Peptides against a protein of PDB entry 4IGA. Designs and how they scored, part 2

Target 1, 116 residues: chain A of PDB entry 4IGA
Amino acid sequence: KRVLIVDDAAFMRMMLKDIITKAGYEVAGEATNGREAVEKYKELKPDIVTMDITMPEMNGIDAIKEIMKIDPNAKIIVCSAMGQQAMVIEAIKAGAKDFIVKPFQPSRVVEALNKV

## One batch from the design tools (peptide; made by RFdiffusion4, then SolubleMPNN)

Design b1_p25_1_s3
Fold by OpenDDE base, seed 2:
Structure b1_p25_1_s3 (fold): chain B 116 residues (1-116), chain A 25 residues (1-25)
Amino acid sequence: as target 1 above (116 residues)
Amino acid sequence: SELEKKIEEALKKVEKALEELRAAA
């Protein structure tokens, strides 16, 4: 399966890319904000999306909503930093299939990828 | 902060519970 990685932090994208690749998944591409995520989703049609919440231009919650409008069956895993409880709840309500709390263990990411 | 730590712990606990529930199902 192909994964779109969405996070404004280059380091985080690199980390996720490493985890995803080592787990046997393919990285479809990367996005650095919610607007780019929506655009990349249309372009790449990934099987799974890992979605950060706090991003410039468009946050992850809005990106989830827009992606769900495009594809109601989208498989979105939220990766949320500490202190973003309300956003995590909103993301799940918006259609996210799972959430991962930062900092996370690689095994947790793999579990989420396998379960969506 | 203390609030952030509490939120982190709560979220981690929920995360663990969901993982265990999935494993049991």
Scores: peptide ipSAE 0.026, ipTM 0.522, DockQ to the pose 0.062
Fold by OpenDDE base, seed 5:
Structure b1_p25_1_s3 (fold): chain B 116 residues (1-116), chain A 25 residues (1-25)
Amino acid sequence: as target 1 above (116 residues)
Amino acid sequence: SELEKKIEEALKKVEKALEELRAAA
């Protein structure tokens, strides 16, 4: 499966890329904000998306909503430092399939990838 | 860490509950 990695932090994208690749998945591409994520989703048609929340231009929640409009069957895994209940609820309501709190263990990401 | 594990478990429960709610709606 091909994964689109969305995070404004280059280090985080690098970390996720390493985890995803080592787990046997392919990295479809990267996005640095929500608007770019939506554009890349249309372009790359990834199987899975890892989505940060706090980003410039467009936040992850709005990006999830827009992607779900494009593809109601999108498989989006949120990866965010903002693990507050309200944010989790908002992400799930938007259509996210899972929510991973930063900092995370690589195994948690792999588990999420395998589940969706 | 133990804290990380507890958070993960809690989030999983919340996720599943919300998923069920969404599916029912």
Scores: peptide ipSAE 0.021, ipTM 0.498, DockQ to the pose 0.046
Fold by OpenDDE base, seed 4:
Structure b1_p25_1_s3 (fold): chain B 116 residues (1-116), chain A 25 residues (1-25)
Amino acid sequence: as target 1 above (116 residues)
Amino acid sequence: SELEKKIEEALKKVEKALEELRAAA
């Protein structure tokens, strides 16, 4: 399966790319904000999306909503940092299938990928 | 901050509960 990685932090994208690749998944592409995520989803048609919440231009919640309009069956895994409880809840309501709290262990990411 | 720590702890608990729920399904 192919995964679209969305996060404004280059370090985080690199980390996720490493985890995803080692787990046997293919990285479809990367996005640095919610608007780019929506565009990349249309372009790449990934099987799974890892979605950061706090990003410039467009946050992850809005990106989830837009992607769900494109594909109601989208498989989106939210990755959230400390202090974002309310936003995580809203992301789940928006259609996210799972959420991972930062900092996370690689095995948690793999579990999420396998379960969605 | 203390508030951030409490939020983090709560989120970790929810995450664990969700994992357990999925494992049981």
Scores: peptide ipSAE 0.025, ipTM 0.519, DockQ to the pose 0.060
Fold by OpenDDE base, seed 1:
Structure b1_p25_1_s3 (fold): chain B 116 residues (1-116), chain A 25 residues (1-25)
Amino acid sequence: as target 1 above (116 residues)
Amino acid sequence: SELEKKIEEALKKVEKALEELRAAA
C-alpha cells in the first residue's frame, strides 16, 4: 500500500517516512500543508494518508473534508500534537479513520496503518 | 502546561482503549 505523508515539519515527515518504509509500506509522496495534501491526493491517489492538523495555508481538518469530497472511502490517519484534543475530535467527525497523539511510538503508527 | 499534560494523558488512555477494542474484535 502507498502512503501520503502530510506534515509541515520536515523532521516529522522524515520520521514517518522511516516508520512507514520499515513497516513494508511505500511512500507515495509528501505534503507540507492541507492545500498541497489535497493536490497530492488527486495526483498520487494514495491508499492511506497520515495527516497533521496544525499547518499553514490549510489545516488538516479542512484537508480531510476536501479529500473526503474527492474520495469518501479515503483512509486518513490523523497525527496530533499535545493540546489539540478538540481538533482531533473534529477530524474524526470530518472522516478520519484513526488518530495518533504526538509524541508516538513507531509501533502505534504501524498498528494504525495495518488497521485502516 | 499542566492542562496540556492532562489532555495528553487522557488522549493516550483513549488510544490504548481503542487499541484494545480493535485487538479484541
Scores: peptide ipSAE 0.026, ipTM 0.522, DockQ to the pose 0.061

Design b1_p25_4_s2
Fold by OpenDDE base, seed 4:
Structure b1_p25_4_s2 (fold): chain B 116 residues (1-116), chain A 25 residues (1-25)
Amino acid sequence: as target 1 above (116 residues)
Amino acid sequence: SMELEKKIEEALKKVKEHLEELKKL
């Protein structure tokens, strides 16, 4: 399966790339904001998306909504430092399949990838 | 929907558990 990694932080994208590849998944590509995420989803048609929330240009919630318009069957895993209940609820309502709070264990990401 | 509510509950549970573990560090 191919994964699109979305996060405005380069170090986080690198970390996720390492976790994803070591778990046997392919990295389809990367995006640094929600607008790029939507564009890359259309272009790459990944099987899974890891999605940050707090990003410039377009936040992760809006990106989830736009991707779900493109593909209602999109498999989106949120990875965010914002673990507030309201944010979790909003992300799931938008269409996210899972919500991982930063900082996280690599095994948590792998489990999410395997379950979506 | 009931399905959506269930998904929300599950996500909240996982997040709560994670945050509780972080408090121990």
Scores: peptide ipSAE 0.579, ipTM 0.897, DockQ to the pose 0.942
Fold by OpenDDE base, seed 1:
Structure b1_p25_4_s2 (fold): chain B 116 residues (1-116), chain A 25 residues (1-25)
Amino acid sequence: as target 1 above (116 residues)
Amino acid sequence: SMELEKKIEEALKKVKEHLEELKKL
């Protein structure tokens, strides 16, 4: 399966790329904000998306909503430092399949990838 | 929906467990 990695932080994208590839998945591409995420989703049609929340231009919640409009069957895993209950609820309501709080263990990401 | 509520509860549970684990580190 191919994964689109969405995070404004280069380090985080690198970290996720390492986890994803070691787990046997392919990186479809990367996005640095929500607007780019939506465009890359259209272009790459990835199987899975890892989605940051706090990003410039367009936040992750809005990106989830837009991607779900494009593909109601999108498989989106949120990876965010914002672990507040309200944010979790909002992300799931928007269509996310899972919510991983930073900092995370690689095994948690792999588990999410395998289950969506 | 009831299914959505269940998904929310599950996600919240996972987050809670993670936060508890972080406290131990």
Scores: peptide ipSAE 0.586, ipTM 0.900, DockQ to the pose 0.972
Fold by OpenDDE base, seed 5:
Structure b1_p25_4_s2 (fold): chain B 116 residues (1-116), chain A 25 residues (1-25)
Amino acid sequence: as target 1 above (116 residues)
Amino acid sequence: SMELEKKIEEALKKVKEHLEELKKL
C-alpha cells in the first residue's frame, strides 16, 4: 500500500517516511500543507494518508474534509501534537480513521497503518 | 450516528491512554 505523508515539518515527514518504509509500505509522496495534501491526493491516489493538523495554507481538518469529498473511502490517520478532546472529535467527525498524538512510538503508527 | 460515536470514543480512549503514558515519563 502507498502512503501520502502530510506534515509541514521536514523532520516529521522524514521520520514518518522511515517508519512507513520499514513497515513494508510505499511512500506515494509528501505534502507540506493541507492544500498540497488535497492536490497530491488527487494526483497520487494513495491508499493511506498521514495527516498533520497545524499547517499553513490549509489545516489538517480542512484537508481531511476536502479529501473526503474526493474520496469518501479515504483512509486518513491524523498525527498531531494537538491532542485535545475537541480536536480528536473534530478530526473523527471530519472522517479520520485514527488519531495519533505527538510524540508517538513507531509501533503506534505501524498499528494504525495495519488497521485502516 | 452510533457508529460515529463509537469511533470517537475509541479515538479518545487511545489518546487518553497515550497521554497517561507520557505523564509517567
Scores: peptide ipSAE 0.590, ipTM 0.900, DockQ to the pose 0.957
Fold by OpenDDE base, seed 3:
Structure b1_p25_4_s2 (fold): chain B 116 residues (1-116), chain A 25 residues (1-25)
Amino acid sequence: as target 1 above (116 residues)
Amino acid sequence: SMELEKKIEEALKKVKEHLEELKKL
């Protein structure tokens, strides 16, 4: 399966890329904000998306909503430093399949990838 | 919907468990 990695932090994208590839998944591409995420989703048609929330241009919640308009069956895993209940609820309502709070262990990401 | 509420509940549970684990470090 192919994964689109969305995070404004280069280090985080690198970390996720390492986890994803070691788990046997392919990285379809990367996006640094929600607008890029939507465009990359259209272009690459990935199987899974890892989605940050706090990003410039367009935040992760809005990106989730836009991707869900494109593909109601999109498999989106949120990876965010914002672990507040309200944010979790909002992300799931928007269409996210899972919500991972930073900092996280690689095994948590792998579990999410395997289950979506 | 019941399905949505269940998904929310499961997500909240996982987040809670994660935060509790972090507190032990």
Scores: peptide ipSAE 0.589, ipTM 0.900, DockQ to the pose 0.968

Design b1_p25_4_s4
Fold by OpenDDE base, seed 4:
Structure b1_p25_4_s4 (fold): chain B 116 residues (1-116), chain A 25 residues (1-25)
Amino acid sequence: as target 1 above (116 residues)
Amino acid sequence: SAELEKKIEEAIKKVKEHLEELAKE
């Protein structure tokens, strides 16, 4: 399966890329904000998306909503430092399949990838 | 929907458990 990694932090994208690759998944591409995420989703048609929330241009919640309009069957896993209940609710309502709070263990990401 | 509420509850539970674990460190 191919994964689109969305995070404005280069280090985080690198970390996720390592985790995803070691788990046997392919990295379809990367996006640094919500707008790019939507564009890359259309272009790459990934199987799974890891989505940050706090990003410039377009936040992760809005990106989720836009991607879900494109593909109602999109598999989106949120990875965010924002772990408030309200944010979790908002992400799931938007269409996210899982919500991972930073900092996280690699196994948590792999588990999410395998379950979506 | 009931399914959505269940998914929300499960996600919240996982997040809470994670945060609790981090607080112990």
Scores: peptide ipSAE 0.475, ipTM 0.869, DockQ to the pose 0.953
Fold by OpenDDE base, seed 3:
Structure b1_p25_4_s4 (fold): chain B 116 residues (1-116), chain A 25 residues (1-25)
Amino acid sequence: as target 1 above (116 residues)
Amino acid sequence: SAELEKKIEEAIKKVKEHLEELAKE
């Protein structure tokens, strides 16, 4: 399966890329904000998306909503430093399949990838 | 829907468990 990594932090994208590839998945590409995420989703047609929330231009929640309009069957895993209950609810309602809070263990990401 | 509420509940549960583990470190 191919994964699109969305995060405005280069370090985080690098970390996720390492975890994803070591778990046997392929990285389809990267996006640095929600608008780019939507564009890359259309272009790359990934199987899974890891989605940050706090990003410039377009936040992760809005990106989820836009991607779901394109593909109602999109598999989106949120990966965010914001773990408040309200944010979790909002992300799931928008269409996310899972919600991972930073900092995270690599095994948590792998588990999420395997379950979506 | 009941399905959506269940998904929300499960997501919240996992987040809480993670935060609790971090607090113990």
Scores: peptide ipSAE 0.490, ipTM 0.874, DockQ to the pose 0.973
Fold by OpenDDE base, seed 2:
Structure b1_p25_4_s4 (fold): chain B 116 residues (1-116), chain A 25 residues (1-25)
Amino acid sequence: as target 1 above (116 residues)
Amino acid sequence: SAELEKKIEEAIKKVKEHLEELAKE
Protein backbone atom coordinates (compact mmCIF):
# COMPACT_ATOMS: atom_id res chain seq x y z
CA LYS B 1 0.00 0.00 0.00
CA ARG B 2 1.07 3.56 -0.73
CA VAL B 3 1.07 6.28 1.92
CA LEU B 4 0.89 10.04 1.51
CA ILE B 5 2.75 11.75 4.36
CA VAL B 6 1.43 15.16 5.37
CA ASP B 7 3.39 17.25 7.87
CA ASP B 8 4.93 20.70 7.73
CA ALA B 9 8.03 19.46 9.56
CA ALA B 10 10.67 17.86 7.37
CA PHE B 11 12.00 15.94 10.36
CA MET B 12 8.61 14.41 11.04
CA ARG B 13 8.13 13.47 7.39
CA MET B 14 11.49 11.75 7.46
CA MET B 15 10.61 9.88 10.62
CA LEU B 16 7.28 8.74 9.25
CA LYS B 17 8.88 7.74 5.96
CA ASP B 18 11.29 5.51 7.85
CA ILE B 19 8.54 3.91 9.91
CA ILE B 20 6.27 3.44 6.91
CA THR B 21 8.90 1.91 4.66
CA LYS B 22 10.26 -0.39 7.37
CA ALA B 23 6.72 -1.61 7.90
CA GLY B 24 6.53 -2.68 4.27
CA TYR B 25 4.56 0.24 2.91
CA GLU B 26 5.53 2.56 0.09
CA VAL B 27 5.64 6.32 0.37
CA ALA B 28 3.47 7.73 -2.40
CA GLY B 29 4.60 11.25 -1.71
CA GLU B 30 4.77 14.10 0.77
CA ALA B 31 2.85 17.28 1.49
CA THR B 32 3.80 20.16 3.76
CA ASN B 33 0.35 21.67 4.28
CA GLY B 34 -3.32 20.87 3.86
CA ARG B 35 -3.61 22.44 0.44
CA GLU B 36 -0.73 20.36 -0.88
CA ALA B 37 -2.25 17.32 0.80
CA VAL B 38 -5.47 17.71 -1.14
CA GLU B 39 -3.59 18.28 -4.38
CA LYS B 40 -1.31 15.31 -3.82
CA TYR B 41 -4.23 13.09 -2.90
CA LYS B 42 -5.83 13.80 -6.27
CA GLU B 43 -2.54 13.34 -8.07
CA LEU B 44 -1.17 10.28 -6.32
CA LYS B 45 -4.33 8.50 -5.22
CA PRO B 46 -2.64 7.03 -2.15
CA ASP B 47 -4.10 4.17 -0.16
CA ILE B 48 -3.44 5.81 3.19
CA VAL B 49 -2.72 9.32 4.45
CA THR B 50 -0.86 10.32 7.59
CA MET B 51 -2.10 13.79 8.47
CA ASP B 52 -0.67 16.46 10.71
CA ILE B 53 -3.12 19.01 12.10
CA THR B 54 -1.25 22.24 12.71
CA MET B 55 -0.01 23.38 9.32
CA PRO B 56 0.16 26.61 7.35
CA GLU B 57 -2.04 27.35 4.33
CA MET B 58 -4.61 24.75 5.37
CA ASN B 59 -4.81 22.80 8.62
CA GLY B 60 -5.21 19.06 8.84
CA ILE B 61 -8.87 19.10 9.81
CA ASP B 62 -9.81 21.06 6.72
CA ALA B 63 -7.59 18.84 4.62
CA ILE B 64 -9.36 15.76 5.96
CA LYS B 65 -12.72 17.27 5.08
CA GLU B 66 -11.62 18.14 1.56
CA ILE B 67 -10.08 14.73 0.97
CA MET B 68 -13.23 13.04 2.23
CA LYS B 69 -15.22 15.04 -0.31
CA ILE B 70 -12.94 13.71 -3.02
CA ASP B 71 -12.88 10.17 -1.68
CA PRO B 72 -15.36 9.18 1.04
CA ASN B 73 -13.40 5.98 1.48
CA ALA B 74 -10.13 7.74 2.19
CA LYS B 75 -8.08 6.20 4.97
CA ILE B 76 -6.59 8.98 7.04
CA ILE B 77 -4.51 8.57 10.18
CA VAL B 78 -3.93 11.73 12.16
CA CYS B 79 -0.48 12.22 13.67
CA SER B 80 -0.46 15.34 15.79
CA ALA B 81 1.15 16.97 18.79
CA MET B 82 -2.33 18.15 19.74
CA GLY B 83 -4.02 15.52 21.85
CA GLN B 84 -6.98 17.42 23.23
CA GLN B 85 -10.28 15.58 23.27
CA ALA B 86 -11.89 18.33 21.25
CA MET B 87 -9.33 17.86 18.50
CA VAL B 88 -9.74 14.09 18.51
CA ILE B 89 -13.49 14.47 18.24
CA GLU B 90 -13.17 16.97 15.42
CA ALA B 91 -10.74 14.76 13.50
CA ILE B 92 -12.88 11.65 13.80
CA LYS B 93 -16.00 13.57 12.84
CA ALA B 94 -14.15 14.90 9.82
CA GLY B 95 -13.44 11.34 8.75
CA ALA B 96 -10.13 10.29 10.28
CA LYS B 97 -9.78 6.59 11.04
CA ASP B 98 -7.28 6.99 13.86
CA PHE B 99 -5.60 9.65 15.95
CA ILE B 100 -2.00 9.32 17.07
CA VAL B 101 -0.49 11.84 19.45
CA LYS B 102 3.12 12.93 19.19
CA PRO B 103 5.49 11.75 20.45
CA PHE B 104 4.55 8.26 19.35
CA GLN B 105 6.08 4.83 19.19
CA PRO B 106 6.72 3.43 15.73
CA SER B 107 4.62 0.39 16.62
CA ARG B 108 1.61 2.63 17.14
CA VAL B 109 1.91 3.99 13.62
CA VAL B 110 2.40 0.51 12.18
CA GLU B 111 -0.66 -0.75 14.02
CA ALA B 112 -2.72 2.10 12.62
CA LEU B 113 -1.46 1.47 9.10
CA ASN B 114 -2.36 -2.20 9.36
CA LYS B 115 -5.85 -1.58 10.71
CA VAL B 116 -7.24 1.15 8.48
CA SER A 1 -24.67 8.28 15.09
CA ALA A 2 -23.98 5.57 17.59
CA GLU A 3 -21.23 4.21 15.39
CA LEU A 4 -19.52 7.57 15.17
CA GLU A 5 -19.78 8.10 18.91
CA LYS A 6 -18.22 4.72 19.48
CA LYS A 7 -15.33 5.55 17.17
CA ILE A 8 -14.81 8.84 18.94
CA GLU A 9 -14.87 7.15 22.31
CA GLU A 10 -12.31 4.61 21.21
CA ALA A 11 -10.03 7.27 19.76
CA ILE A 12 -10.24 9.33 22.93
CA LYS A 13 -9.50 6.26 25.00
CA LYS A 14 -6.37 5.52 23.00
CA VAL A 15 -5.19 9.10 23.29
CA LYS A 16 -5.87 9.16 27.01
CA GLU A 17 -3.95 5.95 27.54
CA HIS A 18 -1.05 7.30 25.53
CA LEU A 19 -0.91 10.51 27.52
CA GLU A 20 -1.02 8.57 30.77
CA GLU A 21 1.89 6.46 29.62
CA LEU A 22 3.89 9.54 28.70
CA ALA A 23 3.15 11.09 32.08
CA LYS A 24 4.66 8.08 33.81
CA GLU A 25 7.95 8.46 31.98
Scores: peptide ipSAE 0.489, ipTM 0.874, DockQ to the pose 0.961
Fold by OpenDDE base, seed 5:
Structure b1_p25_4_s4 (fold): chain B 116 residues (1-116), chain A 25 residues (1-25)
Amino acid sequence: as target 1 above (116 residues)
Amino acid sequence: SAELEKKIEEAIKKVKEHLEELAKE
């Protein structure tokens, strides 16, 4: 399976790339904001998306909504420093399959990838 | 939706458990 990594932080994208590849998945590509995420989803047609929330141009919640319009069966895993219940509810309502709070263990990401 | 509520509950549970683990470190 191919994964699109969405996060405005280069370090976080690098970390996720390492976790994803070591787990046997392929990295389809990367995006640094929500607008780019939507564009890359259309272009790359990934199987899974890891989605940050706090990003410039377009936040992760809006990106989830736009991707779900493109593909109602999209598999999106949120990875965010924001762990408030309200944000979790909003992300799941938008269409996210899972919600991982930063900082996280690599095993948690792998489990999410395997279950979506 | 009952299905949506279940998904929300599960997600909240996992997040809560994670935050509790972090608090113990």
Scores: peptide ipSAE 0.499, ipTM 0.877, DockQ to the pose 0.959

Design b1_p25_6_s2
Fold by OpenDDE base, seed 2:
Structure b1_p25_6_s2 (fold): chain B 116 residues (1-116), chain A 25 residues (1-25)
Amino acid sequence: as target 1 above (116 residues)
Amino acid sequence: MKEEEELEKKIEEALEKVKKQLEEL
C-alpha cells in the first residue's frame, strides 16, 4: 500500500517515512500543508494518508474534510501533538480512521497502517 | 440514529486509544 505523508515539519516527515518504509509500505509522496495534501491526494491517489493537524495554509481537519469530499473511502490516520479530546472527536467526525498522539512509538504507527 | 451511534462508537474507540497511548508515555 502507498502512503501520503502530510506534516509541516521536515523531521516528522522523515521519521514517518522511515517507519512506513521499514514496515513494508511505499511512500506515495509528501505534503507540507493541508492544501498540498489535498492536491497530492488528487494526484497520487494514495491508499493511506498520515495527517498532521497544525499546519500553515490549511490545517489537517480541513484537509481531512476536503479529501473526504474527493474520496469518501479515504483512509486517513491523524498524527498530531494535539491529543485533546475535542481534537480527537473533531478528527473522527471529519472522517479520520485513527488518531495517534505525538510523541509516538513506531509500533503505534504500524498498527494504525495495518488496521485502516 | 444508527449512523450517529456508529460515529459515537468510533469516537469512543479513538479516545480510548489516545488515552492508552498517553498512559504509555
Scores: peptide ipSAE 0.697, ipTM 0.923, DockQ to the pose 0.969
Fold by OpenDDE base, seed 1:
Structure b1_p25_6_s2 (fold): chain B 116 residues (1-116), chain A 25 residues (1-25)
Amino acid sequence: as target 1 above (116 residues)
Amino acid sequence: MKEEEELEKKIEEALEKVKKQLEEL
């Protein structure tokens, strides 16, 4: 399966890339904001998306909503420092399949990848 | 009703996973 990694932080994208590849998944591409995420989703048609929430231009919640309009079957895993209940609820309502709080263990990401 | 119940279940499951993750930190 191919994964689109969405995060404005280069370090976080690198970390996720390492986890994803070590778990036997392929990285389809990267996006640095929500607008780029929507564009890359259309272009790459990934099997899974890892989605940050706090990004410039377009936040992750709005990106989830736009991706779900494109593909109602999209498999989006949120990875966010914002672990508040309200944010979790909002992400799931938008269409996310899982929510991972930063900081996370690699095993938690692998579990999410395997279950979506 | 069914879609709303399914959404509520998904929210509950996600909240439980977040809680578990935070407890492991």
Scores: peptide ipSAE 0.698, ipTM 0.924, DockQ to the pose 0.963
Fold by OpenDDE base, seed 4:
Structure b1_p25_6_s2 (fold): chain B 116 residues (1-116), chain A 25 residues (1-25)
Amino acid sequence: as target 1 above (116 residues)
Amino acid sequence: MKEEEELEKKIEEALEKVKKQLEEL
């Protein structure tokens, strides 16, 4: 399966890339904001998306909504420092399949990838 | 109603996972 990694932080994208690759998944591509995420989703048609929430240009919630318009079957895993209940609820309502709080263990990401 | 109930269940499951993750940190 191919994964699109969406996070404004280069370090976080690198970390996720390492986890995803070591877990036997392919990295389809990367995006640094929600607008790029939507564009890359259209272009790459990934099987899974890891999605940050707090990003410039377009936040992760809006990106989820736009991706779900493109593909109602999109498999989006949120990875965010914002673990507040309201944000979790909003992400799931938008169409996310899972919510991972930063900081996280690699095993938590792998579990999400395997279950989505 | 069924779709809303399914959504509520998904939310509950996600919240539980987040809670568990935070407790492990």
Scores: peptide ipSAE 0.695, ipTM 0.922, DockQ to the pose 0.963
Fold by OpenDDE base, seed 3:
Structure b1_p25_6_s2 (fold): chain B 116 residues (1-116), chain A 25 residues (1-25)
Amino acid sequence: as target 1 above (116 residues)
Amino acid sequence: MKEEEELEKKIEEALEKVKKQLEEL
């Protein structure tokens, strides 16, 4: 399975790339904001998306909504420092399949990848 | 009704997972 990694932080994308590849998944590509995420989703047609929430240009919630318009079967895992209940609810309502709080253990990401 | 119930269940499951992560910090 191929994963699109979406996060504005280069170090976080690198961390997720390491976890994803070690778990036997392929990295389809990377995006640094929600607009790039939507564009890359159209281009790459990944099997899974890891999605940050707090990003410039377009936030992760809006990116989820736009991706779900493109592909109602999109498999999006949120990875965010914002673990507030309101954000979790909003992400799931937007179409996210899982919500991972930062900081996270690699095993938590692998579990999410395997379940979506 | 059924779709809303399924959504509520998904929200609850996500909240529980987040809670568990926060408890491990």
Scores: peptide ipSAE 0.696, ipTM 0.923, DockQ to the pose 0.972

## One batch from the design tools (peptide; made by RFdiffusion4, then SolubleMPNN)

Design b1_p26_7_s2
Fold by OpenDDE base, seed 1:
Structure b1_p26_7_s2 (fold): chain B 116 residues (1-116), chain A 26 residues (1-26)
Amino acid sequence: as target 1 above (116 residues)
Amino acid sequence: SAELEKKIEEALKKVKEQLEELEKLK
């Protein structure tokens, strides 16, 4: 399966890429904000998306909503430092399948990838 | 929606469990 990694932090994208690749998944591409995420989703048609929330240009919640309009069957896993209950609720309502709080253990990400 | 509420509850549970595990590692 191919994964689109969305996060404005280069370090985080690199970390996720390592976890995803070692787990046997392929990295379809990367996006640094919500607008790029939507564009890359259309272009790459990934199987799974890891989505940050706090990003410039367009936040992760809005990106989830836009991607869900494009593909109602999109498989989106949120990875965010904002683990407040209100944010979790908002992400799930928008269409996210899972919510992982930063910092996370690699095993948590792998579990989410396998179950989404 | 009952289905949506269930999904929310499950997500909140997972987040809570993750945070508790992270706290144990400190």
Scores: peptide ipSAE 0.680, ipTM 0.922, DockQ to the pose 0.903
Fold by OpenDDE base, seed 2:
Structure b1_p26_7_s2 (fold): chain B 116 residues (1-116), chain A 26 residues (1-26)
Amino acid sequence: as target 1 above (116 residues)
Amino acid sequence: SAELEKKIEEALKKVKEQLEELEKLK
């Protein structure tokens, strides 16, 4: 399966890329903000998206909503430092399948990828 | 909906569990 990695932090994208690749998944591409995420989703049609929340241009929640408009069957896993209940609820309502708080164990990401 | 509430509940549970695990690793 192909994964689109969305995070404004280069180091986080690198970390996720490593985890995803080692787990046997393919990296479809990367996005650095929500607007780019939406465009990349349209272009690449990935199987799975890892989505940051706090990003410039467009935040992750809005990106989730836009992607869900494009593909109601999108498989989006949130990876965010914002682990407040309100944010989790908002992400799930927007269409996210899972919510992972930063910092995370690589195994947690892999489990999410396998179960989404 | 009931389905959405269930999904939210499950997500919150997972987040709680993850946070607890993080605390144990300190």
Scores: peptide ipSAE 0.646, ipTM 0.912, DockQ to the pose 0.900
Fold by OpenDDE base, seed 3:
Structure b1_p26_7_s2 (fold): chain B 116 residues (1-116), chain A 26 residues (1-26)
Amino acid sequence: as target 1 above (116 residues)
Amino acid sequence: SAELEKKIEEALKKVKEQLEELEKLK
């Protein structure tokens, strides 16, 4: 399966890339904000998306909503430092399949990838 | 919907479990 990695932090994208590839998944591409995420989703048509929330230009929640309009079957895993209940609820309502809090164990990401 | 509420509940549960696990590992 191919994964689109969305996060405004380069180091986080690198970390996720390492985890994803070591787990046997392919990285379809990267995006640094929500707007890019939507564009890349259209372009690459990935199987899975890892989505940050707090990003410039367009946040992850809005990106999720836009992607879901494009593909109601999109598989989006949120990875965010914001683990508040309100944020989790909002992400799931938007269409996310899972929510991972930063910092995370690599195994948690792998489990999410395998389950979506 | 009931389905959405269940999904939310499950996600919240996972987050709580992750946070608890994180605390134990520290």
Scores: peptide ipSAE 0.679, ipTM 0.922, DockQ to the pose 0.880
Fold by OpenDDE base, seed 4:
Structure b1_p26_7_s2 (fold): chain B 116 residues (1-116), chain A 26 residues (1-26)
Amino acid sequence: as target 1 above (116 residues)
Amino acid sequence: SAELEKKIEEALKKVKEQLEELEKLK
C-alpha cells in the first residue's frame, strides 16, 4: 500500500517515512501543509494518509474534510501532538480512521497502518 | 450517530492507552 505523509516538520516526515518503509509500505509522497495534502491526494491517489493537524495554510482537520470530499473512503491516520479529547473527536468526525499522539512509538504507527 | 460515537470512543480509548504506555517508558 502507498502512503502519503503530511506534516509541516521535515524531521517528522523523515521519521514517518522510515517507519512506513520499514513496515513494508511504499511512500507515495509528502506534503507540508493541508493544501498540499489535498493536491497530493488528488495527484497520487494514495491508499493511506498520515496527517498532521497543526500546519500553516491549511490545518489537518480541514485537509481531512477536503480529502473526504474527494474520496469518502480515504484512509487517514492522524499523527499529532494535540492529543486533547476535543481534537480527537474533531478528527474522527472529519473522517479520520485513527489518531496517534506525538510522541509515538513506531509500532503504534505500524499498527494503525495495518488496521485502516 | 451511534456509529460515529463508537468510533470516537474507540479513538479516545486508543489515545489514552498510548499516553499511558508512553508514561511507562519514561
Scores: peptide ipSAE 0.631, ipTM 0.908, DockQ to the pose 0.936

